Peptides against a protein of PDB entry 3J47. Designs and how they scored, part 61

Target 1, 121 residues: chain A of PDB entry 3J47
Amino acid sequence: IRLTNQLKSLKGLQSKLKDVVEYLDKVINKELPINHTILGKLQDVFNLLPNLGTPDDDEIDVENHDRINISNNLQKALTVKTNDELMVIYISNLVRSIIAFDDLIENKIQNKKIQEQRVKD

## One batch from the design tools (peptide; made by RFdiffusion4, then SolubleMPNN)

Design b2_p20_1_s2 (from b2_p20_1, 13 letters changed)
Fold by OpenDDE base, seed 4:
Structure b2_p20_1_s2 (fold): chain B 121 residues (1-121), chain A 20 residues (1-20)
Amino acid sequence: as target 1 above (121 residues)
Amino acid sequence: DKLLEELLKVVQETLDILKS
């Protein structure tokens, strides 16, 4: 019973990972638009993955070295992409704040001109 | 004045990061 439930859970996880791969392939092929919410959640999952490429220093199998390099390159690429995405969000919020501040300045200039006209009449 | 100066610093720092 316990082993069968673990096997069922692992098969369920494998199916979900396959769905993620198929989604990423469709996004790479430009068949689907990039969903930033899905990418952000995928990044959260990868940030929660233990470095599957930190060797515990005790199993130097040559097959592990290639998997380690792929995992480290993927994690590095994800960290760079996460930083770029956060930068775009930051710039977008900064631009909105600048526009709102410019509108406030223009409103103050207009209000000052209106008050100066009312004092002359 | 101080708020404008701080905003200009943040914009300039952001532009410098984007150019690097």
Scores: peptide ipSAE 0.018, ipTM 0.475, DockQ to the pose 0.012
Fold by OpenDDE base, seed 3:
Structure b2_p20_1_s2 (fold): chain B 121 residues (1-121), chain A 20 residues (1-20)
Amino acid sequence: as target 1 above (121 residues)
Amino acid sequence: DKLLEELLKVVQETLDILKS
């Protein structure tokens, strides 16, 4: 009973991973628009994977070298993409802050003009 | 004024990086 339930759960996970691959292929082929929420969740999953690319300094088996290079290239590509997305968010917040400061400066100038007029009357 | 000028400079530099 316990082993059969574990095998059923593993088959269910394998089916979900296949659906993710099919989704990524459709996005690469431009059949579907990029969904940033799905990509963010995929990045979280990849960040939870053990770094398959830290060689413990003591066993460079030549067959692991290609897997290590693929995992390091994927992690590097994910890091670059995450940095670009964070930069867009940073710019958006900076622009909002500039607009809020401009409105605050204009409001202070107007309030000063009104106060100077009230002192002359 | 000085703070807004520095903020605009940082935004412009970051936009130039995104375009390259």
Scores: peptide ipSAE 0.020, ipTM 0.495, DockQ to the pose 0.013
Fold by OpenDDE base, seed 1:
Structure b2_p20_1_s2 (fold): chain B 121 residues (1-121), chain A 20 residues (1-20)
Amino acid sequence: as target 1 above (121 residues)
Amino acid sequence: DKLLEELLKVVQETLDILKS
């Protein structure tokens, strides 16, 4: 009974991973729009994966080394892409804040000039 | 003025990081 439930849970996880692969393939093929919420959750899952890239020194199966390198390269590529997207958003918000602040400074300078004119009259 | 200069500095530093 316990072993059957563990196998059922593992098969359920395998099915969900297959659905994620199918989703990613559809996104790559432009059949589905990129959903940033799904990508963020996928990144969270990859960040929770134990660092598959430390071979603790027990059993170099050459096939596992290639899979480990692929997983690490994917995680690195996702991290780099996310950092670049976050930097673009950050810069865009910073520029908007600077423009809004410049407009505020200009308005304050104009108001001060109007007050100085009214005191001379 | 000083706050705008500091904001421009942060933008420039960020752009320099993106160019590297």
Scores: peptide ipSAE 0.022, ipTM 0.499, DockQ to the pose 0.013
Fold by OpenDDE base, seed 5:
Structure b2_p20_1_s2 (fold): chain B 121 residues (1-121), chain A 20 residues (1-20)
Amino acid sequence: as target 1 above (121 residues)
Amino acid sequence: DKLLEELLKVVQETLDILKS
C-alpha cells in the first residue's frame, strides 16, 4: 500500500513538473506571460515533497534514514532552485515595469515641452 | 524626481547583484 501511494504521488509530481517545464519553456520563448498561480503550485509541490519520504514513525530502520536525508536534500535543492528562478522572474518583471514607467515619464515630459512651446507661439 | 532616483538605485543594485 505505501509503495503504491509513493508511486502515485511521484506520478502526480512528475506530471506537475512536466507542466512547469512546459510553462517555463513557453515563458522563456515569450509565448506566455508569467503565471504566479503555476509558480505557487510548484512551491506547494516542493513543500509536499518531505511528506513523501517520511516513514510513519513506527519503522525507522537506519537504511531509511539515508533515503530520508537524500529526499530532504533533493527537496531543499529543488526549493532553492525554484526560489532562484522565482527571483529572476520577479527581477525581470520589476525591470519591465520600471522601463515602462520611464517611457511614460519621458512621454509626459515631451508632451509638457510641446504644450509650453504652443503657449509661447 | 526623488521616487525615480530611488527606483533607478534599486534597479542598479539589482543589476549589480545579478552581475556578481
Scores: peptide ipSAE 0.018, ipTM 0.459, DockQ to the pose 0.014

Design b2_p20_1_s3 (from b2_p20_1, 11 letters changed)
Fold by OpenDDE base, seed 4:
Structure b2_p20_1_s3 (fold): chain B 121 residues (1-121), chain A 20 residues (1-20)
Amino acid sequence: as target 1 above (121 residues)
Amino acid sequence: DKLLKELKKAVEETLKILKQ
């Protein structure tokens, strides 16, 4: 029961992350207007995540290098067990933030569809 | 435009890690 609920929660998180990617694609393709509130909150979430990238992405701009170093130094100062616990806490905070954005993203997609219908009529 | 692409990349990378 507990393990099945964790796997169900992780699958739910994976679905919500796909919905965020689809939203970002629609914004990149100019199919949705830029929502600075959604983007600012997504930035805040990624700013709180441990850098999960492989050390081979030497192309990330100098302003992120200090936060990558802070995250890596914090992870190095913490035991592997504490790193896994922090990763679960950060994923849990990511989940909470994404759930709060999913409703906002859906509301913005719906509001845009209503506006596009009103311009065709 | 650059920022939106980087945010998309970061979400896709996070999603890739959650699949491992």
Scores: peptide ipSAE 0.026, ipTM 0.583, DockQ to the pose 0.059
Fold by OpenDDE base, seed 5:
Structure b2_p20_1_s3 (fold): chain B 121 residues (1-121), chain A 20 residues (1-20)
Amino acid sequence: as target 1 above (121 residues)
Amino acid sequence: DKLLKELKKAVEETLKILKQ
């Protein structure tokens, strides 16, 4: 009973992963529009996956090379996208700091003009 | 002087990236 339920749950997970692959293929082929909410959630799921590319040093089975390469390529692709997202956040904070600095410069220029007027009167 | 020139250059480069 317990083993049969685990196999049923694993088959259900395998079906859902196939549906995700089919969705990604349709998005890659431009048959479906990119849904950023779905892609974000998929990335969160993949960031929570254990690093399948570190064999603990005790089982270098040559058959896992393809899985290690896929995991490392996926982790690299996720790292690149995370770096691009962090870059957008960094640029946004830089722009906010520049605007606040510009407002400070303008306020200082105005205050200087007001002081120069008060010294002429 | 040098720091202000580098800051200005960084802002100009950022503005160039945002216009692409």
Scores: peptide ipSAE 0.017, ipTM 0.414, DockQ to the pose 0.011
Fold by OpenDDE base, seed 3:
Structure b2_p20_1_s3 (fold): chain B 121 residues (1-121), chain A 20 residues (1-20)
Amino acid sequence: as target 1 above (121 residues)
Amino acid sequence: DKLLKELKKAVEETLKILKQ
């Protein structure tokens, strides 16, 4: 009973992973638009995989080398995308700050001119 | 493009491990 339920759950997971591969192929081929919510959930699933790839674990098992390369390549691809998105946010906040400082400088110059006129009358 | 290809590859390799 327990082993048959585990095998049924494993077959159900295998079917769902095939549906995810088919979805990613349709997005790569531009047949479907990029859904950021689906991609975010996939990233969360792969971030829960143990990082089998700090260079400091001295166990060269040939079966672990494929898992290490997959985790490292995916992490590098995530890091590049995150850095580009953070750069756009940083530039947008910098431009907003420059505009707010320009408006503040103009308002101070106008207020000073009004005060100098009131002291001459 | 690069991220989508690496995500696809990671899912395909997970599926391969699940078949062994």
Scores: peptide ipSAE 0.035, ipTM 0.581, DockQ to the pose 0.131
Fold by OpenDDE base, seed 2:
Parts: sequence; structure tokens; C-alpha cells
Structure b2_p20_1_s3 (fold): chain B 121 residues (1-121), chain A 20 residues (1-20)
Amino acid sequence: as target 1 above (121 residues)
Amino acid sequence: DKLLKELKKAVEETLKILKQ
């Protein structure tokens, strides 16, 4: 009874992962719009995988090599995306700071012109 | 694009591991 229920649950998980692959194919092929909430949840599931990139244990089973490559390639792809998002935020804050600085310069130029007029009167 | 491809690959490889 317990083993049959575990096999049924595993078959259910395999079916759901197949549905996720089909969804990702439709998104890659532009047949469906990018849903950031679905992609975020998928990323969270893979970020819960233990970071297999710490070499602490002297048993390199050949089955762990595929899992290590998955984790490292996905983590690298996430790091690149995060760096691009942080760069856009940085540029946006820099542009806001430049605008605020330009407004400060213009205000100082106007104040100087007003003072020079008051000294001529 | 690159992240979507790596995410797809990660799901496909996870599905392969669960079939062994």
C-alpha cells in the first residue's frame, strides 16, 4: 500500500514536470506570453536544490555530475539576469541623480542672475 | 532567452533523473 502510493505520487510528479516543459517550449516559441510569476516560482523550486557546487565529500558518484551541471548552469543564468536587472536599476537611479543635479545647477544660475540684478539697481 | 533555455534544460534533466 505505501509503495504503490509513492509510485502513484512519482508518476503524478513526472506528468507535472512534462506539462512544465511543454509550457516552457510554448513560451520559448512565443506561442504564450512570458508569465513572470510562473517563471519566478520555477526559479524558486530550482533555487531550493542544494548548491551541489560545494566539493565537500570524497564520493564523486557519476549521477551527481549531471545534477551539479544543472545547478551551476542555472545559477549562472540567474546571476546574469540579476546583474542586468541591477544595471537597469543603477542607470535609472543615475539618470534621476543627474536630473536632480541639473535642476540644482539651473537654480544656482538663476539665483546668481537675480543677485547681479540687485547689485545694479 | 538564455535563462528560459537553461530553466527548460534543468526541468528536462530533472525529469530524466526521476525516470531512472
Scores: peptide ipSAE 0.044, ipTM 0.607, DockQ to the pose 0.121

Design b2_p20_1_s4 (from b2_p20_1, 13 letters changed)
Fold by OpenDDE base, seed 4:
Structure b2_p20_1_s4 (fold): chain B 121 residues (1-121), chain A 20 residues (1-20)
Amino acid sequence: as target 1 above (121 residues)
Amino acid sequence: KGLLEQLLKAVEETLKVLKE
């Protein structure tokens, strides 16, 4: 019973990870727009991922050490990439906010000019 | 501080982080 529940939970996690990969592939291929909430949650996951393979210092099998180093390097690379993607998103939202503000100022100036013309007529 | 000043400051801070 306990082993079966653990296996079921692991299969469920594997399915969720597959769905995330498929989503990321679609975003990379520009088939789907970037969802900032999903990327933020992915960042949280990467930050919460323990170094998958801090070896307990006691089992220095050379093969385990190489796998561990590869896993840690991959995790670090993924974290950096995710942070860069989030920064691009942040900049994009900031630029949109600036443009929207500029448009509001321009609209206010135009409305004022129209009102001043109507009072002179 | 006006909204524009806050936005400009946020841009400057972001550009600083990107250069580091």
Scores: peptide ipSAE 0.040, ipTM 0.694, DockQ to the pose 0.014
Fold by OpenDDE base, seed 5:
Structure b2_p20_1_s4 (fold): chain B 121 residues (1-121), chain A 20 residues (1-20)
Amino acid sequence: as target 1 above (121 residues)
Amino acid sequence: KGLLEQLLKAVEETLKVLKE
């Protein structure tokens, strides 16, 4: 029972990964539009995966060298994209902080003008 | 330096890095 449930869960995960691959192939072939939500979640998964391209020094089978290079290139591409996304978030937060501060200064100036007018009346 | 001046400087530095 337990092993059967684990196998069923693993088969379910395998099916879901296959669906993701099929989706990506359709996006690459321009058959489907890019869904940024799916891509974002996929990037989160890859960022949590251990570096699939570190050969354990003992099994440099030459046949895996192409897979290692592809994995390393993919991980580098995902890292660059993640850094760009983080940079956009950083700039956005910085701009929001500047705007909020400007609004605070404007409100303070307006309040001071109102108070000075009340003292003259 | 006021907080606004510090924030503006941080934006300028960030934009400089983006242009490099």
Scores: peptide ipSAE 0.044, ipTM 0.701, DockQ to the pose 0.012
Fold by OpenDDE base, seed 3:
Structure b2_p20_1_s4 (fold): chain B 121 residues (1-121), chain A 20 residues (1-20)
Amino acid sequence: as target 1 above (121 residues)
Amino acid sequence: KGLLEQLLKAVEETLKVLKE
């Protein structure tokens, strides 16, 4: 029962993160306008993460080095915070930030669709 | 790799550690 509920919650979180990716791709492709409120919530998510490294490490061999650095920085941050309670609080805040971001994305998509329908009538 | 891919990886790694 507990493991099944954790797996279900994890699958839900993965779906929400996929929606975030799809939104950002649409913004980059100019299919959706930039929303500063949505970007602000994304920044809140990144501020909760351990330091993922600076993006300024040079262009060429980045694929394997970035994955190792992220894993090492996260493992180090989790080992330094050896308190399971602090880890649960961190994940809970991260999940809440992602959910709030996903809700803003969905609201923005719906509002755009409604506006496009009103212009056709 | 984009900041978004880094975010996804960080979430996956944290969830892996929580399962151990």
Scores: peptide ipSAE 0.026, ipTM 0.647, DockQ to the pose 0.092
Fold by OpenDDE base, seed 2:
Structure b2_p20_1_s4 (fold): chain B 121 residues (1-121), chain A 20 residues (1-20)
Amino acid sequence: as target 1 above (121 residues)
Amino acid sequence: KGLLEQLLKAVEETLKVLKE
């Protein structure tokens, strides 16, 4: 009973992973639009995976080397993309801060001009 | 350092990183 339930849960996970692959294939083939929420969740999953490319297991079967390289290349590509997205957010926040400061300077200049006019009247 | 000087420095540092 317990082993059969674990096997059913594993089969359910395998089915969900297949659905994710089919979704990604449709996105690659431009059949579906990119959903950033789904991609973000996939990135979270990959970030939770152990780095399978740490050289400390002296028994990396040569047949798994291609899968490990694909995983590492994918993780690297996801990291680069995430860094680019974070840079855009950072620049956007910086620009907003500069604009807010410019508006504050302009408001001070206008207030000074209004005060100078009131002293001349 | 004034807020403007800090913002200008952050812009310059960001532009430097983008050029590298």
Scores: peptide ipSAE 0.040, ipTM 0.704, DockQ to the pose 0.012

Design b2_p20_2_s1 (from b2_p20_2, 14 letters changed)
Fold by OpenDDE base, seed 4:
Structure b2_p20_2_s1 (fold): chain B 121 residues (1-121), chain A 20 residues (1-20)
Amino acid sequence: as target 1 above (121 residues)
Amino acid sequence: KEELIKLMQKVIEQMKKLLS
């Protein structure tokens, strides 16, 4: 019973990972538009994954050295991309906040002019 | 990039003071 449930859970995870790969392939091939919300969640998953490219110090097989370098380069590329995307989102929110404050200042100036007219009449 | 963020934060803080 316990082993059968673990195997079923692993098969379910494998199916979900396949669906993620198929989605990423469609995005790379420009068949689907980039969804920043999906990419951000995938990045969060990759940041929570244990470093699948650091062998625990107990499996120094010299043939894995190229795989370790590829995984470290991929992780570094993902981290740089994540930081650039978060920065663009942050700048966009700052710009929206500046525009909203400009509109609020303009409204305050207009309301003050209307009150000054009402005191003269 | 960092200098632009600092400039924008300074502008937001000045705008908050003008609204208060």
Scores: peptide ipSAE 0.023, ipTM 0.600, DockQ to the pose 0.012
Fold by OpenDDE base, seed 2:
Structure b2_p20_2_s1 (fold): chain B 121 residues (1-121), chain A 20 residues (1-20)
Amino acid sequence: as target 1 above (121 residues)
Amino acid sequence: KEELIKLMQKVIEQMKKLLS
């Protein structure tokens, strides 16, 4: 009973992975528009994958080695791209906060000058 | 005001390093 349920769950996961591959192929072929929310979630999945490139010692078949290297290069490329995007967002938010703070200071200075003029008239 | 300008300059310098 436990083994049969695990096999059913694994087959269900395999079907979902096939649907994701078919979606990615349609996006690559420009049959579907790029959905950044779906791509972001896929990147999150790849970032949560254990390093598929540390085989515990003992089954380096030459065909597995090339697939492992491709997976590691893809994971590294996705991690770099995600870090660069997060850094651009962080800097953009920091710059917006700095500008909004300068505008607030200038508005306070102007309001103070207007009050000082109204007390002299 | 002056400390805010210094902070903006540091942020601009960090952005330049990221674009290089």
Scores: peptide ipSAE 0.025, ipTM 0.577, DockQ to the pose 0.012
Fold by OpenDDE base, seed 5:
Structure b2_p20_2_s1 (fold): chain B 121 residues (1-121), chain A 20 residues (1-20)
Amino acid sequence: as target 1 above (121 residues)
Amino acid sequence: KEELIKLMQKVIEQMKKLLS
């Protein structure tokens, strides 16, 4: 009973991982738009992967060293990519805030002109 | 308007320096 529930949970996790791979393939193929919320959650998962795959320092098999180097390079690449994505979001929000401020200034100038016309009549 | 355009240009120039 306990082992069958663990196997069922692991099979459920494997199915979810497959759905994630199929989603990433569709995004790479430009069949689906990039969803930043999904990418952020995927990155959180990938940032946890290196911490699950560090063998305690006592068995450096040459195959584990290459996998650790690939994992570290992937983690660095994901961290750089997210910093660039966050920068683009920050720039986009800054530009939107500047436009909204210009529109507010223009609206105030127009309202002042309307009020000055009403005082002359 | 003119001071806001100057501010935007300054922000763009700072961003270019951060990307270089």
Scores: peptide ipSAE 0.023, ipTM 0.566, DockQ to the pose 0.012
Fold by OpenDDE base, seed 1:
Structure b2_p20_2_s1 (fold): chain B 121 residues (1-121), chain A 20 residues (1-20)
Amino acid sequence: as target 1 above (121 residues)
Amino acid sequence: KEELIKLMQKVIEQMKKLLS
């Protein structure tokens, strides 16, 4: 019973992964528009994947070495892209804070001029 | 105004360091 449920869950995951690959192939072939929300969720999944580049030191199979290198390069590329996106968000928030601070200064200068006029009248 | 310009210059310099 327990092993059959685990096998059913793994088969269900394999089917979902196949559907994701088929979606990505259609996007690459320009049959479907790029959905940035789906790509962001795929990036989140890859960032949560265990580092496929730690071979436990016990299986020198030459077929694993090429898969490990491809996985590590993909994970590095996704991490760089995440850092660049976070940097753009940070800069955008910083620029908004600078503009809001300039508006606050101008409002304080105007309020001071209005008070100085009211004391002269 | 002068302190805002200095702040923007620091931001631009940090951005240049992140892009290099």
Scores: peptide ipSAE 0.024, ipTM 0.556, DockQ to the pose 0.012

Design b2_p20_2_s2 (from b2_p20_2, 11 letters changed)
Fold by OpenDDE base, seed 5:
Structure b2_p20_2_s2 (fold): chain B 121 residues (1-121), chain A 20 residues (1-20)
Amino acid sequence: as target 1 above (121 residues)
Amino acid sequence: KEELIRKMQEVIEQMKKFLS
């Protein structure tokens, strides 16, 4: 019973990973538009992955060196992309705050003009 | 309005400096 449930869970994870690969291949081939919500969830998964690119300094087999370089390049690409997304969010929030501040200034200027008119009548 | 435009320009110049 326990082993059968573990094998079922592992097969379920393998199926989900396959679906993710097939999705990424379609996005790379421009067959599907980029979905930012899916990409954000993939980034969360990759940020939870152990550093696949730190060999313990004791097993540099030459076959692992290319996989390590690919993993390090992937981790760097994900870090850069995460920083760019955070920067876009920061800029968007800053622009929104500036617009809201302009609206507040315009409202205060209008209210002051209305008060100055009421004091002259 | 002019002070807000000046602050927006300062923010844009800080962003350019960060991206250079």
Scores: peptide ipSAE 0.021, ipTM 0.567, DockQ to the pose 0.012
Fold by OpenDDE base, seed 3:
Structure b2_p20_2_s2 (fold): chain B 121 residues (1-121), chain A 20 residues (1-20)
Amino acid sequence: as target 1 above (121 residues)
Amino acid sequence: KEELIRKMQEVIEQMKKFLS
């Protein structure tokens, strides 16, 4: 029972991976428009994959050079995109912190004016 | 106030660098 369920799940995963490849080929060939939501989910999947582009130092197979180059290019593209996304998040948080600091300064200035008025009355 | 202006300028410069 457990092994048959694992094999069924693995076959289901293999079918889904084939559907993803077929979708990517259609997007590359300009047969389908780029869907940013699908590409975002695909990126999440690749970010959860172990580094496909570090050959563990023990398998010098000459047939792997093209696969290693493709994997290194993919890893580089994912790293650049992740750095850009992190930069947008950083800038957004910095802007929020600046606004909150301005509101705090304005509140302190108003409170000081109210206290100075109460001392003159 | 001056520190706030400096931080805002830094944000704008980072945003320009991101859009370039």
Scores: peptide ipSAE 0.022, ipTM 0.593, DockQ to the pose 0.012
Fold by OpenDDE base, seed 4:
Formats: C-alpha cells, structure tokens, sequence
Structure b2_p20_2_s2 (fold): chain B 121 residues (1-121), chain A 20 residues (1-20)
C-alpha cells in the first residue's frame, strides 16, 4: 500500500513536470506568449527545490561533472533573473509611493490656500 | 541601479518629513 501510493504520487509529479516542459518548449518556439505570472511561479518552484546541482557527496560519478556545471549555470541564471524581477517590482512600488506623496503635497498646498481665503472673508 | 534606489529612498524620506 505505501509503495503503491508513493509510485502513484511520483507518476503524478512526472506528468506535471512533462506538462511544464511542453509549456516551456511552446514559449521558446514563440507558439505561446510569455506569461510573467507562470514564469514567476516556476521560479518559486525552482527556489523551493533542493539544490539539484549538488549531488550529495556519495554519488560523484566523474560523468556528472558536465551535468553539475549545466545545473549550476541554470541556477545562477534563474537567481539573476529573480533578483532583476524583484528589483523592477521594488522600483515600481517606490515610484508609486513618490507619486502618492506628490499628490498629498499638492492637496496640502491647495487646502492651505482655501483656509487662508476663509480667514480673510 | 543601487545608487538610483538610494536617491529615490532619500526623496521619500524627505517627503515623509515634509508631511509629518
């Protein structure tokens, strides 16, 4: 029973991974538009995955050196992209905050002019 | 990039002081 449930769960995960690969291939081939929300969620999944580029020190077959380098380059590329995306979001929120403060300053100046007129009448 | 972020943060802190 436990082994059968683990095998079923693993097959379900394999199917989902295949669907993700097929989606990425369609995006690479320009058959589908880049969806930033899907790419962000995919990055979150990769950030939650244990380092697939460090085989535990017990399975260093010399043939894995090229696979380790490819995995490390992919992880570095994903980390750089995530940092650039987070920085764009941060700058966008900062600009929105500046605009909101400018609007509040202008409203305060206008309210002060209205109060100064009411004291003269 | 980081210098621009620092300058924008300084402007926000100056604006907060003016509102306060």
Amino acid sequence: as target 1 above (121 residues)
Amino acid sequence: KEELIRKMQEVIEQMKKFLS
Scores: peptide ipSAE 0.021, ipTM 0.590, DockQ to the pose 0.012
Fold by OpenDDE base, seed 2:
Structure b2_p20_2_s2 (fold): chain B 121 residues (1-121), chain A 20 residues (1-20)
Amino acid sequence: as target 1 above (121 residues)
Amino acid sequence: KEELIRKMQEVIEQMKKFLS
């Protein structure tokens, strides 16, 4: 019973991974529009995967070297993209903070001009 | 005080122009 449930769960995971691959192939082929929310969730899944590119120095079978290089290139590409997205968010928040500071400066200048007029009248 | 506020406003306007 326990082993059969584990095999069923693993087979269900394999089916879902196949559906994700088929989705990515359709996006690459421009059959589907890029959904940034799905892509972000996939990045989160890949960021939770152990680095497939740190074999402990004792199991370099030559057939795994291409898979390790593909994994490292994927992790690097995901890291670059995540950094670019975070940079855009950071710049957007910085600009918003600068605008709010400008409005505060302008409000202080106007309030001072109003006080100087009231002292001359 | 007013001169500092004016200089800060000029810097912000330059930053807005650089980000546009």
Scores: peptide ipSAE 0.022, ipTM 0.547, DockQ to the pose 0.008; fails the geometry check

